# Designs tried in a protein design run: peptides against a protein of PDB entry 5K2M. Part 83

Target 1, 273 residues: chain A of PDB entry 5K2M
Amino acid sequence: MRIGITYTVLRREEMAIKERAGEFGEVVMLHEDDLLFPGNYDLDVVIIRNVSHFKALYTARLFESEGIPTVNSSRLIFEAGDKLFATLRLAGKVPVPEWKAALSEGGALRVPDSLGYPLVSKPVFGSWGRLLAKVNDRDSLEAVLEHRKWMKNPLYGIHYFQEFVEKPGRDIRSYVIGGEFVGAIYRYSNHWITNTARGGKAEPCSDPEVEELSVKAWEAFGEGALAIDIFESEKGLLVNEVNPNMEFKNAARVTGADMAGKLVEYAVEVAKT

## One batch from the design tools (peptide; made by RFdiffusion4, then SolubleMPNN)

Design b2_p15_8_s4 (from b2_p15_8, 7 letters changed)
Fold by OpenDDE base, seed 3:
Structure b2_p15_8_s4 (fold): chain B 273 residues (1-273), chain A 15 residues (1-15)
Amino acid sequence: as target 1 above (273 residues)
Amino acid sequence: MKEKYEEAVREDYER
């Protein structure tokens, strides 16, 4: 068994994955600078750990074009890594925050007619709560839309909105790998954007409802390794988003779950399929 | 490390 690991930066996650992969076979670390295609890669599977969503997507697709399966697959990265595409999958299986998508400013200005205020404006791509805006009124909506017009990436012209969900000062991040629930954490923040990368505390989450919901959310995609972001709302649990490029250092530390091992085990399974 | 990470993240935004 020859296991590739693509990476941009050697984080704690990549080091843990490398270590665990070494127990199952030969490990080939592939920095982004090493990736040239077409190539003659002698690998049975590649674990995709590129930081960039798009770099991860294209890397996965390039290996797949050479007959090498990837974890995650390019299909999963594409569908799960886009907030709108992920919502389309999730909405058919699990409760999600109310959402609207608009393809023009004129369409976006009508979103409050359905969702009301406050709204959350999200880019369809990206992480760490970047470019999230709480939109409390018409003036704020107009400002966000005006700013989007001046952004160069055409994807900023895809207007994705959610209802604003009042959260109890925390959110939930769960992990499902190959359909198995691995663990979950609470992420605490005094800000409406909860993210442990911004100095939030993490605590173990042991809730059977979270486990069940997390598995169902994974089943909306049906493959791979996903981190799942869940909100606690007055309406119950809502699946906000999924992440096919999961960070798990805090979750692994807090829960004691062998997330790296589970990821490698799944990759080995994929290689044998 | 942090700079390379931030760069990789910014690449998604065409920065």
Scores: peptide ipSAE 0.135, ipTM 0.818, DockQ to the pose 0.796
Fold by OpenDDE base, seed 2:
Structure b2_p15_8_s4 (fold): chain B 273 residues (1-273), chain A 15 residues (1-15)
Amino acid sequence: as target 1 above (273 residues)
Amino acid sequence: MKEKYEEAVREDYER
């Protein structure tokens, strides 16, 4: 078994994945600078750990083009890594925050007619709550839309909105790998954007409803390893988003779950299929 | 490490 691991930055996650992968076979660490295609890679599977969503997506697709399966697959990265596409999958299986998508400013200006205020404006791509805006009123909506016009990436012209979900000062991040629930954490923040990367604390989450919902959310995609962001709302649990390029150092630390091991085990299974 | 990560994340937005 030869296991590739692509990476941008050698994080604690990548170190843990490397270590666990070594128990199953030969590990080939592949920094982004090492990735040249076609490359005739002699690998049974590649674990995709590129930080950039797009680099991860293309890396996965490039390995797949050489007949090498990836974890996650390019399909999963594509569908799960886009907030709108992820919502489309999720909405058919699990409760999600109310959402609207508009393809023009004129369309976006009508979103409050359906969802009301406050809204959350999200780019369809990106991480760490970057470019999330809480839109409390018409003036704020107009401002967000105006600013979007000047952003270079055409994907900023895809206007994705959610209802603002009041959260109890935390959200939940769960992890499902190969359809198995691995663990979950609460992420605490005094800000409406709850992310441990922004200095939030993490605590273990042991809730059967979270586990069930997390598995169902994963089933909306049907493959791979996903981190699932869940909101505790007045309406109950809502699946906000999924991440096919999960960070898990905090979750692994807090829960004691062997997320790296589970990821490697799944990759080994994928390699054998 | 954090800076490099933030830079890598930024690349998704700037292209």
Scores: peptide ipSAE 0.174, ipTM 0.829, DockQ to the pose 0.859
Fold by OpenDDE base, seed 4:
Structure b2_p15_8_s4 (fold): chain B 273 residues (1-273), chain A 15 residues (1-15)
Amino acid sequence: as target 1 above (273 residues)
Amino acid sequence: MKEKYEEAVREDYER
């Protein structure tokens, strides 16, 4: 068994994955600078840990083109890493926040007619709550839309909105790998954006409803390793988003779950299929 | 390390 691990930065996650992978076979660390295609990679599977969503997506597809399976697959990265595409998968399988998508400014200006205010504007790609805007009124909506016109990436012209969900000062991040629930944490923040990357505290979450919902959310995609962001709302649990390029350092520390081991085990299973 | 990570994440947005 030869396990590739692609990475941009050697984080605690990548170190843990490397260590665990070494128990199953030979490990080949592949920094982004080492990735040239077409290549002749002698690998049974590649664990994708590129920081960039797009680099991860293309890296996965490039290995797949050489007949090497990846965790996650390019399909999963594509569908789960785009908030709108993820919502399309999740919708009808699990409860999600109310959402609207518009393909023009004129369409976007009508979103409040359906969702009301406040609403949340999201880019369809990206992490850490970057470019999330709580839109409280028409003036704020117009400002967000105006700024989007000047953003160079065409994907900023895809307008994705959610209802603003009032949260109890926390959200939930769960982890499902290969259809198995691995663990969950509460992320505490006084800000409406509850991300541990912004200095939020994490605590273990042991809730059977979270576990069940997390597995169902994973089943909407049907493969890979996902971090799942869940809101506690007045309507109950809502699946907000999923992440196919999960950070798990805090979750592993807080829960004691072997996230890295579970990821490697799944990659080994994928390699054998 | 943090700077390189932030740069890598920023690349998704700035390009």
Scores: peptide ipSAE 0.125, ipTM 0.816, DockQ to the pose 0.893
Fold by OpenDDE base, seed 1:
Structure b2_p15_8_s4 (fold): chain B 273 residues (1-273), chain A 15 residues (1-15)
Amino acid sequence: as target 1 above (273 residues)
Amino acid sequence: MKEKYEEAVREDYER
């Protein structure tokens, strides 16, 4: 078994994946600078750990074009890494926050007619709560839309909104790999954005309802390794988003779960299919 | 490490 690992930065996650992959076969570390296509890669599977969503997507697709399967697949990265496409998958299987999409400013200005205020504006791509806006009123909505007109990437013209969900000062991040629930954490924050990358505390989450919901959320996609963000709301648990390029350092530390091992085991299974 | 990581994430937004 020859296992490739693509990466941008050698984080604790990539080090752990490398170490565990070494137990299953030969490991080939591939920095982004090493990736040229078409290439003659002698690999049975590639674990995609590029930091950029787009770099990860294209890297996966390029290996797949050479007959080498990837974890995650380019299909999964594409569908799960886009908040709107992910919502479309999730909404058919699990409870999600109320959402609207608009393709113009004029359409976006009508979103409050359905969702009310406050609402959350999100880019369809991105991480760490970047460019998230809590929109409390019409003036704030107009400001967000005005600023987006001047943003260079055409994807900023895709307007994705959610209802604002009141949370108990935390959210949940769970991990499902190959359909198996691996673990979950609470992420605490005094801010409405609860991402631990912004200084939040992580604690173990042991809740059977979270486990069941996480597996169902994964089944909406039907493959790969996903981190799943869940809100505790007055309406119950809501699946907010998924991440096909998960960080798990904090989760692994807090839960003791072997996230890296489970990812490698799944990659080995994919290689054998 | 942090700077390179933040740069890689910014690339998704700035292009």
Scores: peptide ipSAE 0.204, ipTM 0.839, DockQ to the pose 0.898

## One batch from the design tools (peptide; made by RFdiffusion4, then SolubleMPNN)

Design b2_p16_1_s1
Fold by OpenDDE base, seed 4:
Structure b2_p16_1_s1 (fold): chain B 273 residues (1-273), chain A 16 residues (1-16)
Amino acid sequence: as target 1 above (273 residues)
Amino acid sequence: SEFSEEELKKLEEESL
């Protein structure tokens, strides 16, 4: 078994994945600078850990073009890593925050007619709450839309909005790998954006409803390893988003779950299919 | 913070 691991930055996650992968076979670390295609790579599976969503997506597809399966697959990265596409999958299976998408400024200006204020503007791609905006009024909406016009990436012209969900000072991040629930944490923050990378506190979450909902959310995609962000709302649990390129160092530390091992085990299973 | 502000900024920039 030869396991590739692509990476941009050697984080705690990549170190843990490397260590666990070494128990199953030969590990080939592949920094982004080492990736040239076509390359005729001699690998049974590749674990995709590129930081960039797009680099991860293209890396996965490039390996797949050489007949090498990836974890996650390019399909999963594409569908789960785009907040709108993820919402489209999730909305058919699990409760999600109310959302609207618009393809023009004129369309976006009508979103409050349905969602009201406050609403949340999200780019369809991005991590760590980047470019999330709580839009409290018309002036703020106009400002967000104006700024989007001057952003370089055309994907910023895809206007994705959610209702603002009042959270109890925390959210939930769960992890499902190969359809198996691995663990979950609460992420505490006094800010409406909860993220442990930005200084939020993590605590273990042991809730059967979270586990069930997390598995159902994963089933909307039907493959791979996903982190799932869940809100505790007055309407109950809502699946906010999923991440096919998860950070898990905090969750692993707090829960004691062998997330790296589970990821490697799944990759080995994928390699054998 | 799990990351320094500089590290977080770098990761945010690279996450495109």
Scores: peptide ipSAE 0.062, ipTM 0.752, DockQ to the pose 0.101; fails the geometry check
Fold by OpenDDE base, seed 1:
Structure b2_p16_1_s1 (fold): chain B 273 residues (1-273), chain A 16 residues (1-16)
Amino acid sequence: as target 1 above (273 residues)
Amino acid sequence: SEFSEEELKKLEEESL
């Protein structure tokens, strides 16, 4: 078994994946600078750990074009890594926050007519709460839309909105790999954006409802390794988003779950299919 | 925090 691992930055996650992969076969570490295509790669599977969503997507697709399966697949990265596309998958399987999409400023200005205020404006791509805006009123909506006009990436012209969910000072991040629930954490923050990468506290979450919902959310995609962000709301548990390029350092630390091992095991299974 | 301010900035720049 020859296992490739693509990466941008050698984080604790990539180190753990490398270590576990070494137990199953030969490990080939591939920095982004090493990725030239078409190439002659002698690999049975590639674990995609590029930080950029788009670099991860294209890397996966490029290896697939060489006949090498990837974890995650380019399909999964594409569908799960876009907040709107992920919502489209999730909404048919699990409870999600109420949402609207608009393709113009004129459309976006009508979103409050259906969702009311406050709203959350999200880009369809991005990490760590980047460019999230709590929109409390018309003036704030107009400001967000004005700023979006001057952003050079055309994807910022895709307007995705959610209802603002009142959370109990925390959210939940769960992990499902190959359809198996691996673990979950609470992420605490005094800010309406909860993210442990930005200094939030993580604690173990042991809730059977979270486990069941997490597996159902994974089944909306039907493959790969996903981190799943869940809100505790007045309406019950809501699946907010999924991440096909998950960080798990804090989750592994607080839960004791072998997330790196489970990821490698799944990659080995994919290589054998 | 899991990352330093400098590490976060670098990751944010690389994550596009």
Scores: peptide ipSAE 0.029, ipTM 0.684, DockQ to the pose 0.103
Fold by OpenDDE base, seed 2:
Structure b2_p16_1_s1 (fold): chain B 273 residues (1-273), chain A 16 residues (1-16)
Amino acid sequence: as target 1 above (273 residues)
Amino acid sequence: SEFSEEELKKLEEESL
């Protein structure tokens, strides 16, 4: 078994994946600077750990073009890593926050007629709560839309909105790999954007409803390894988003779950199919 | 903080 691992930055996750992969076979670490295609790679599977969503997507597709399966697949990265595309999958299977998409400023200005205020404006791509805006009124909406006009990436012209969900000072991040629930954590924050990368505390989450919902959310995609962000709302649990490029160092530390091992085991299974 | 502010900024820049 030859296992590739692509990466941008050697984080604790990549180190753990490397270590666990070494128990199953030969490990080939592939920094972004090492990636050239076509490359005639002799690998049975590649674990995709590029930080950039787009770099991860293209890397996965490039390996697949050489007949090498990836974890995650380019399909999963595409569908799960875009917040709007992920919402489209999730909304058919699990409760999600109310949402609207608009393709113009004129369309976006009508979103409050349906969702009301406050709103959350999200880019369809991005991590760590970047460019999330709580939109409390018309003036704030106009300001967000004006700023979006001057952003370089045309994807910022796709206007994705959610209802603002009042959370109990935390959210839930769960992990499902190959359809198996691996674990979950609470992420605490005093800010409406809950993200442990921004200094939030993590604690174990042991809730059967979270486990069931997490598996159902994974089933909306039907493959791979996903982190699932769940909100505790007055309406019950809502699946906010999924991440096909999950960070798990906090979750592994707090829960004791072998997330790196589970990811490698799944990659080995994918290599054998 | 699990990341230094500088490391977080770098990751944020690379996360596009």
Scores: peptide ipSAE 0.063, ipTM 0.756, DockQ to the pose 0.102; fails the geometry check
Fold by OpenDDE base, seed 3:
Structure b2_p16_1_s1 (fold): chain B 273 residues (1-273), chain A 16 residues (1-16)
Amino acid sequence: as target 1 above (273 residues)
Amino acid sequence: SEFSEEELKKLEEESL
């Protein structure tokens, strides 16, 4: 078994994946600078750990074009890594925050007619709460839309909105790999945007409802390794988003779950199919 | 902090 691992930055996650992969076979670390296509890669599977969503997507597709399966697949990265596409999958299977999409400013200005205020403006791509805006009124909506007009990337012209969900000072991040629930954590923050990477506290989450919901959310995609972000709302649990390029160092530390091992085991399974 | 502010900024820039 020859296992490739693509990466941008050697994080704790990539180190753990490398270590665990070494128990199953030969490990080939592939920095982004090493990736040229078409190429003659002698690999049975590639674990995709590129930081960029788009680089991860294209890397996965390029390996697949060489007949090498990837974890995650380019299909999964494409559908799960876009917030709107992910919502389209999730909304058919699990409770999600109320959402609207608009393809023009004129369409976006009508979103409050259905969602009301406050609402949340999100880009369809991006991490760590980047370009999230809580929009409290018409003036704020107009300002956000005006700023979006001047953004160079055409994807910023795709207007994705959610209802604002009041959270109990935390959210939940769960992990499902190959359809198996691996673990979950609470992420605490005093800000309406919760993110442990920005200094939030993590604690174990042991809730059977979270486990069940997380598996159902994974089933909306039906493959791969996903981190799942869940809100605790007055309406119950809501699946906010999924991440096909999961960070898990905090979750692994807090829960003791072998996230890296589970990911490698799944990759080895994929290599054999 | 899991990352320095500089490392976080780099990751944010590279996360596209």
Scores: peptide ipSAE 0.028, ipTM 0.671, DockQ to the pose 0.103

Design b2_p16_1_s2
Fold by OpenDDE base, seed 4:
Structure b2_p16_1_s2 (fold): chain B 273 residues (1-273), chain A 16 residues (1-16)
Amino acid sequence: as target 1 above (273 residues)
Amino acid sequence: SELSEEELKRLEEESL
């Protein structure tokens, strides 16, 4: 078996994936600069680890066009990596924060009529809490919308909002691969944005309700490897978002779960299908 | 942070 691994930066995750993949077959590391299509690649499966959502999406689709399955698939990356599209999937299966989407500034200005203040403005794409804004009032909303007008990417014109969820100084990140719950962590932060990449602390989360909810959230998509962000709210657990291009170094370290191995095992299964 | 501020910023930029 020949396992490709596409990457932008060789992180701890990519190193772990490479190491584990070597136990199953020949590993072909493919830096982003090495990718040309059509390329007639001799690979049985490709694990997509490009940092960019869009580069990951297109890379996956390009390999698929050559008959090479990817983990994650381009479909999953597309649907899960867009916060709005992910919400559309999730909302039918699991509790999610209240949300609104608007396609114009005029529409966005009416969002508080439904959600009230405070609300959270999110780009539909992006990682590590980038461009998340807690919008406490009309002035802040207008400012966010004004800034969006001058952003180059047209996707910034898609206005996605959530209710602001009061969290107990932490959130939960769980991992589901191939429908199997692999592990979960608490991410602690004194800031309303909880992210370990920004210096948050991680602790193991062992909660059967989290496990069940995580699997259900994964089932909304029905394939691949997902990190799932869950909020502990006054109204119970809420699935905030999913990530089809997950970081797991902290979670693996804290839980001891073999996330890289599980990912590779799933990729091998996909290759054999 | 396990990543430097520069590394984090780079990853954030590349994640578009």
Scores: peptide ipSAE 0.026, ipTM 0.667, DockQ to the pose 0.100
Fold by OpenDDE base, seed 2:
Structure b2_p16_1_s2 (fold): chain B 273 residues (1-273), chain A 16 residues (1-16)
Amino acid sequence: as target 1 above (273 residues)
Amino acid sequence: SELSEEELKRLEEESL
């Protein structure tokens, strides 16, 4: 078994994946600078750990073109890594925050007619809560739209909105790999954007409802390794988003779950199919 | 040293 691992930066996650992969076979670490295509890669599977969504997507697709399966697949990265496309998958299977998408400023200005205020403006791509805006009124909506108009990437012209969900000072991040629930954590934050990277505390989450919902959310995609972000709302649990390029350092530390091992085990299974 | 969140964000932004 030869296992590739693509990466941008060697984080604790990549180190853990490398270590566990070494128990199953030969490990080939592939920094972004090492990736040239077409290439003669002698690999049975590649674990994709590029930081960039797009680099991860293209890397996965390039390996697949060489007949090498990836974890995650380019399909999963594409569908799960886009917030709108992920919502389209999730909405048919699990509760999600109310959402609207608009393809023009004129369309976006009508979103409050359906969602009301406050609402949340999200880019369809990006990590760590970047360019999330709580839109409390018309003036704020116009400002967000004006700023988007001057952004270089045309994807910023895709206007994705959610209802603002009042959270109890935390959210839930769960992990499902190959259809198996691996673990979950609470992420605490004093800000409406809950992100552990901003100094939030993480605690174990042991809730059967979270486990069931997480598996159902994964089943909306039907493959791979996903981190699942869940909100605790007055309406119950809502699946906010999924991440096909999951960080799990805090979750592994807090839960004691072997996230890296589970990911490698799944990659080995994928290599055998 | 573990990259800070800000460094990771920068790397992602530079990769877009």
Scores: peptide ipSAE 0.027, ipTM 0.678, DockQ to the pose 0.090; fails the geometry check
Fold by OpenDDE base, seed 1:
Structure b2_p16_1_s2 (fold): chain B 273 residues (1-273), chain A 16 residues (1-16)
Amino acid sequence: as target 1 above (273 residues)
Amino acid sequence: SELSEEELKRLEEESL
């Protein structure tokens, strides 16, 4: 078994994946600078750990074009890594926050007619709560839309909105790999954005309802390794988003779960199919 | 050395 690992930066996650992969076969570390296509890669599977969503997507697709399966697949990265596309998958299987999408400023200005205020404006791509805006009123909505006009990437012209969910000072991040629930954590924050990357604390989450919902959320995609963000709301648990390029150092530390091992085991299974 | 979360954010932004 020859296992490739693509990466931008050697984080704790990539080091753990490398270590576990070494137990199954030969490991080939591939920095982004090493990736040239078409190429003669002698690999049975590639674990995609590029930091950039788009670089991860294209890397996966390029290996697939050479007959090498990837974890995650380019399909999964594409569908799960876009917040709107992920919502489209999730909405048919699990409870999600109420949402609207608009393709113009004029459309976006009508979103409050359906969802009311407050709203959350999200870009369809990006990590760590970047460019999230709580929109409390018309003036704030107009400001967000005005700023979006001056952003260079045309994807900022895709307007995705959610209802604002009142959370109990925390959210949940769970991990499902190959359809198996691996673990979950609470992420605490005094800010309405509860991302641990913004200084939040992590604690173990042991809730059978979270486990069941997480597996169902994964089944909406039907493959790969996903981190799943879940809100505790007055309406019950809501699946907010998924991440096909998960960070798990904090979750692994807090839960003791061998997330790197589970990821490698899944990659080995994919290589054999 | 491990990059900070802020450094990772910048790296992602530069990679778009």
Scores: peptide ipSAE 0.027, ipTM 0.703, DockQ to the pose 0.092
Fold by OpenDDE base, seed 5:
Structure b2_p16_1_s2 (fold): chain B 273 residues (1-273), chain A 16 residues (1-16)
Amino acid sequence: as target 1 above (273 residues)
Amino acid sequence: SELSEEELKRLEEESL
C-alpha cells in the first residue's frame, strides 16, 4: 500500500495522518510544490490535506484523472466545500438553518422578505468564518452587497444567506468518517461566530441526537470524511455546514478519538475498492 | 513548525 498525502503546511493533523499511514504502508508526502500533472504517481490512494479549498479540489481531480482515488474525492470536496451546494445536499436529509440564495443584488435585497433580520451573509467558499456578516438591517445589507461588488472573485457575486441562529454560547463540531461517527465537541465562544481558532474552549460532546444527526448529515453526501458544524437552536439541532478538509487537532485532543487513524483506515478502504 | 490559524488563514487567502 502506497499512501500519498498532499499538503500545504504540515499541521498536527498532517503529522498524525502521516504517522498512522505509516502503519498501513509506504507514505509519500507531497507538498503543493511537488505536484505536477500529468504525472506517473505510484500511489494507491491520496489523502488530500491542501489548505486551499480550490487547490484541494483540483488536486483531487487531477489524481482521479490518473486513476488514483482520493480522500476526500473531488466530488465530495466540491459539494461539501461550497456552503450553498452543501446546503442543497443537507436540506433534503437534515434540519438546516433557513437559507436563501440570490444571484444578483436585486435578488439579495429581497432576501429579508423571507428570512427577516438579523440574517447572516456567507461567501459560498472560505474557511474559519471569513467574510461572515451578521446583517441586522437594510443599511447593513446594502453595505455588504456594495462591498461584494468590489471583490475580484466572481464567486462573491453568489449571495448566500442564512437566518441568524441564537446559540447558547457554543456550537457543536462532529466528525463522521466513512459513515462512522468518530466524535464530537462543543466549541465555546462569546462571539456569534463560534470558532476554536479565536480562543474558544472545546469540550467533549456526548449526545445521541448529535450522533444520529451527524451520520444523517454525512449520508447526504454518502462518502468521505466530514467535519459537521451543528447549532443548538430553539428549533432543535441544525446542521449549519460541513467541511471536507477538516481540522481535528482540538477534537482529537478533547475526545481522545483517533481521528487520524480513522481517516487513514478509510483511505485504505478506498484504495481497495 | 505548526502555523497559527491566522497564518493558515493568510495562506488560504493568498492561495485563492
Scores: peptide ipSAE 0.026, ipTM 0.655, DockQ to the pose 0.093

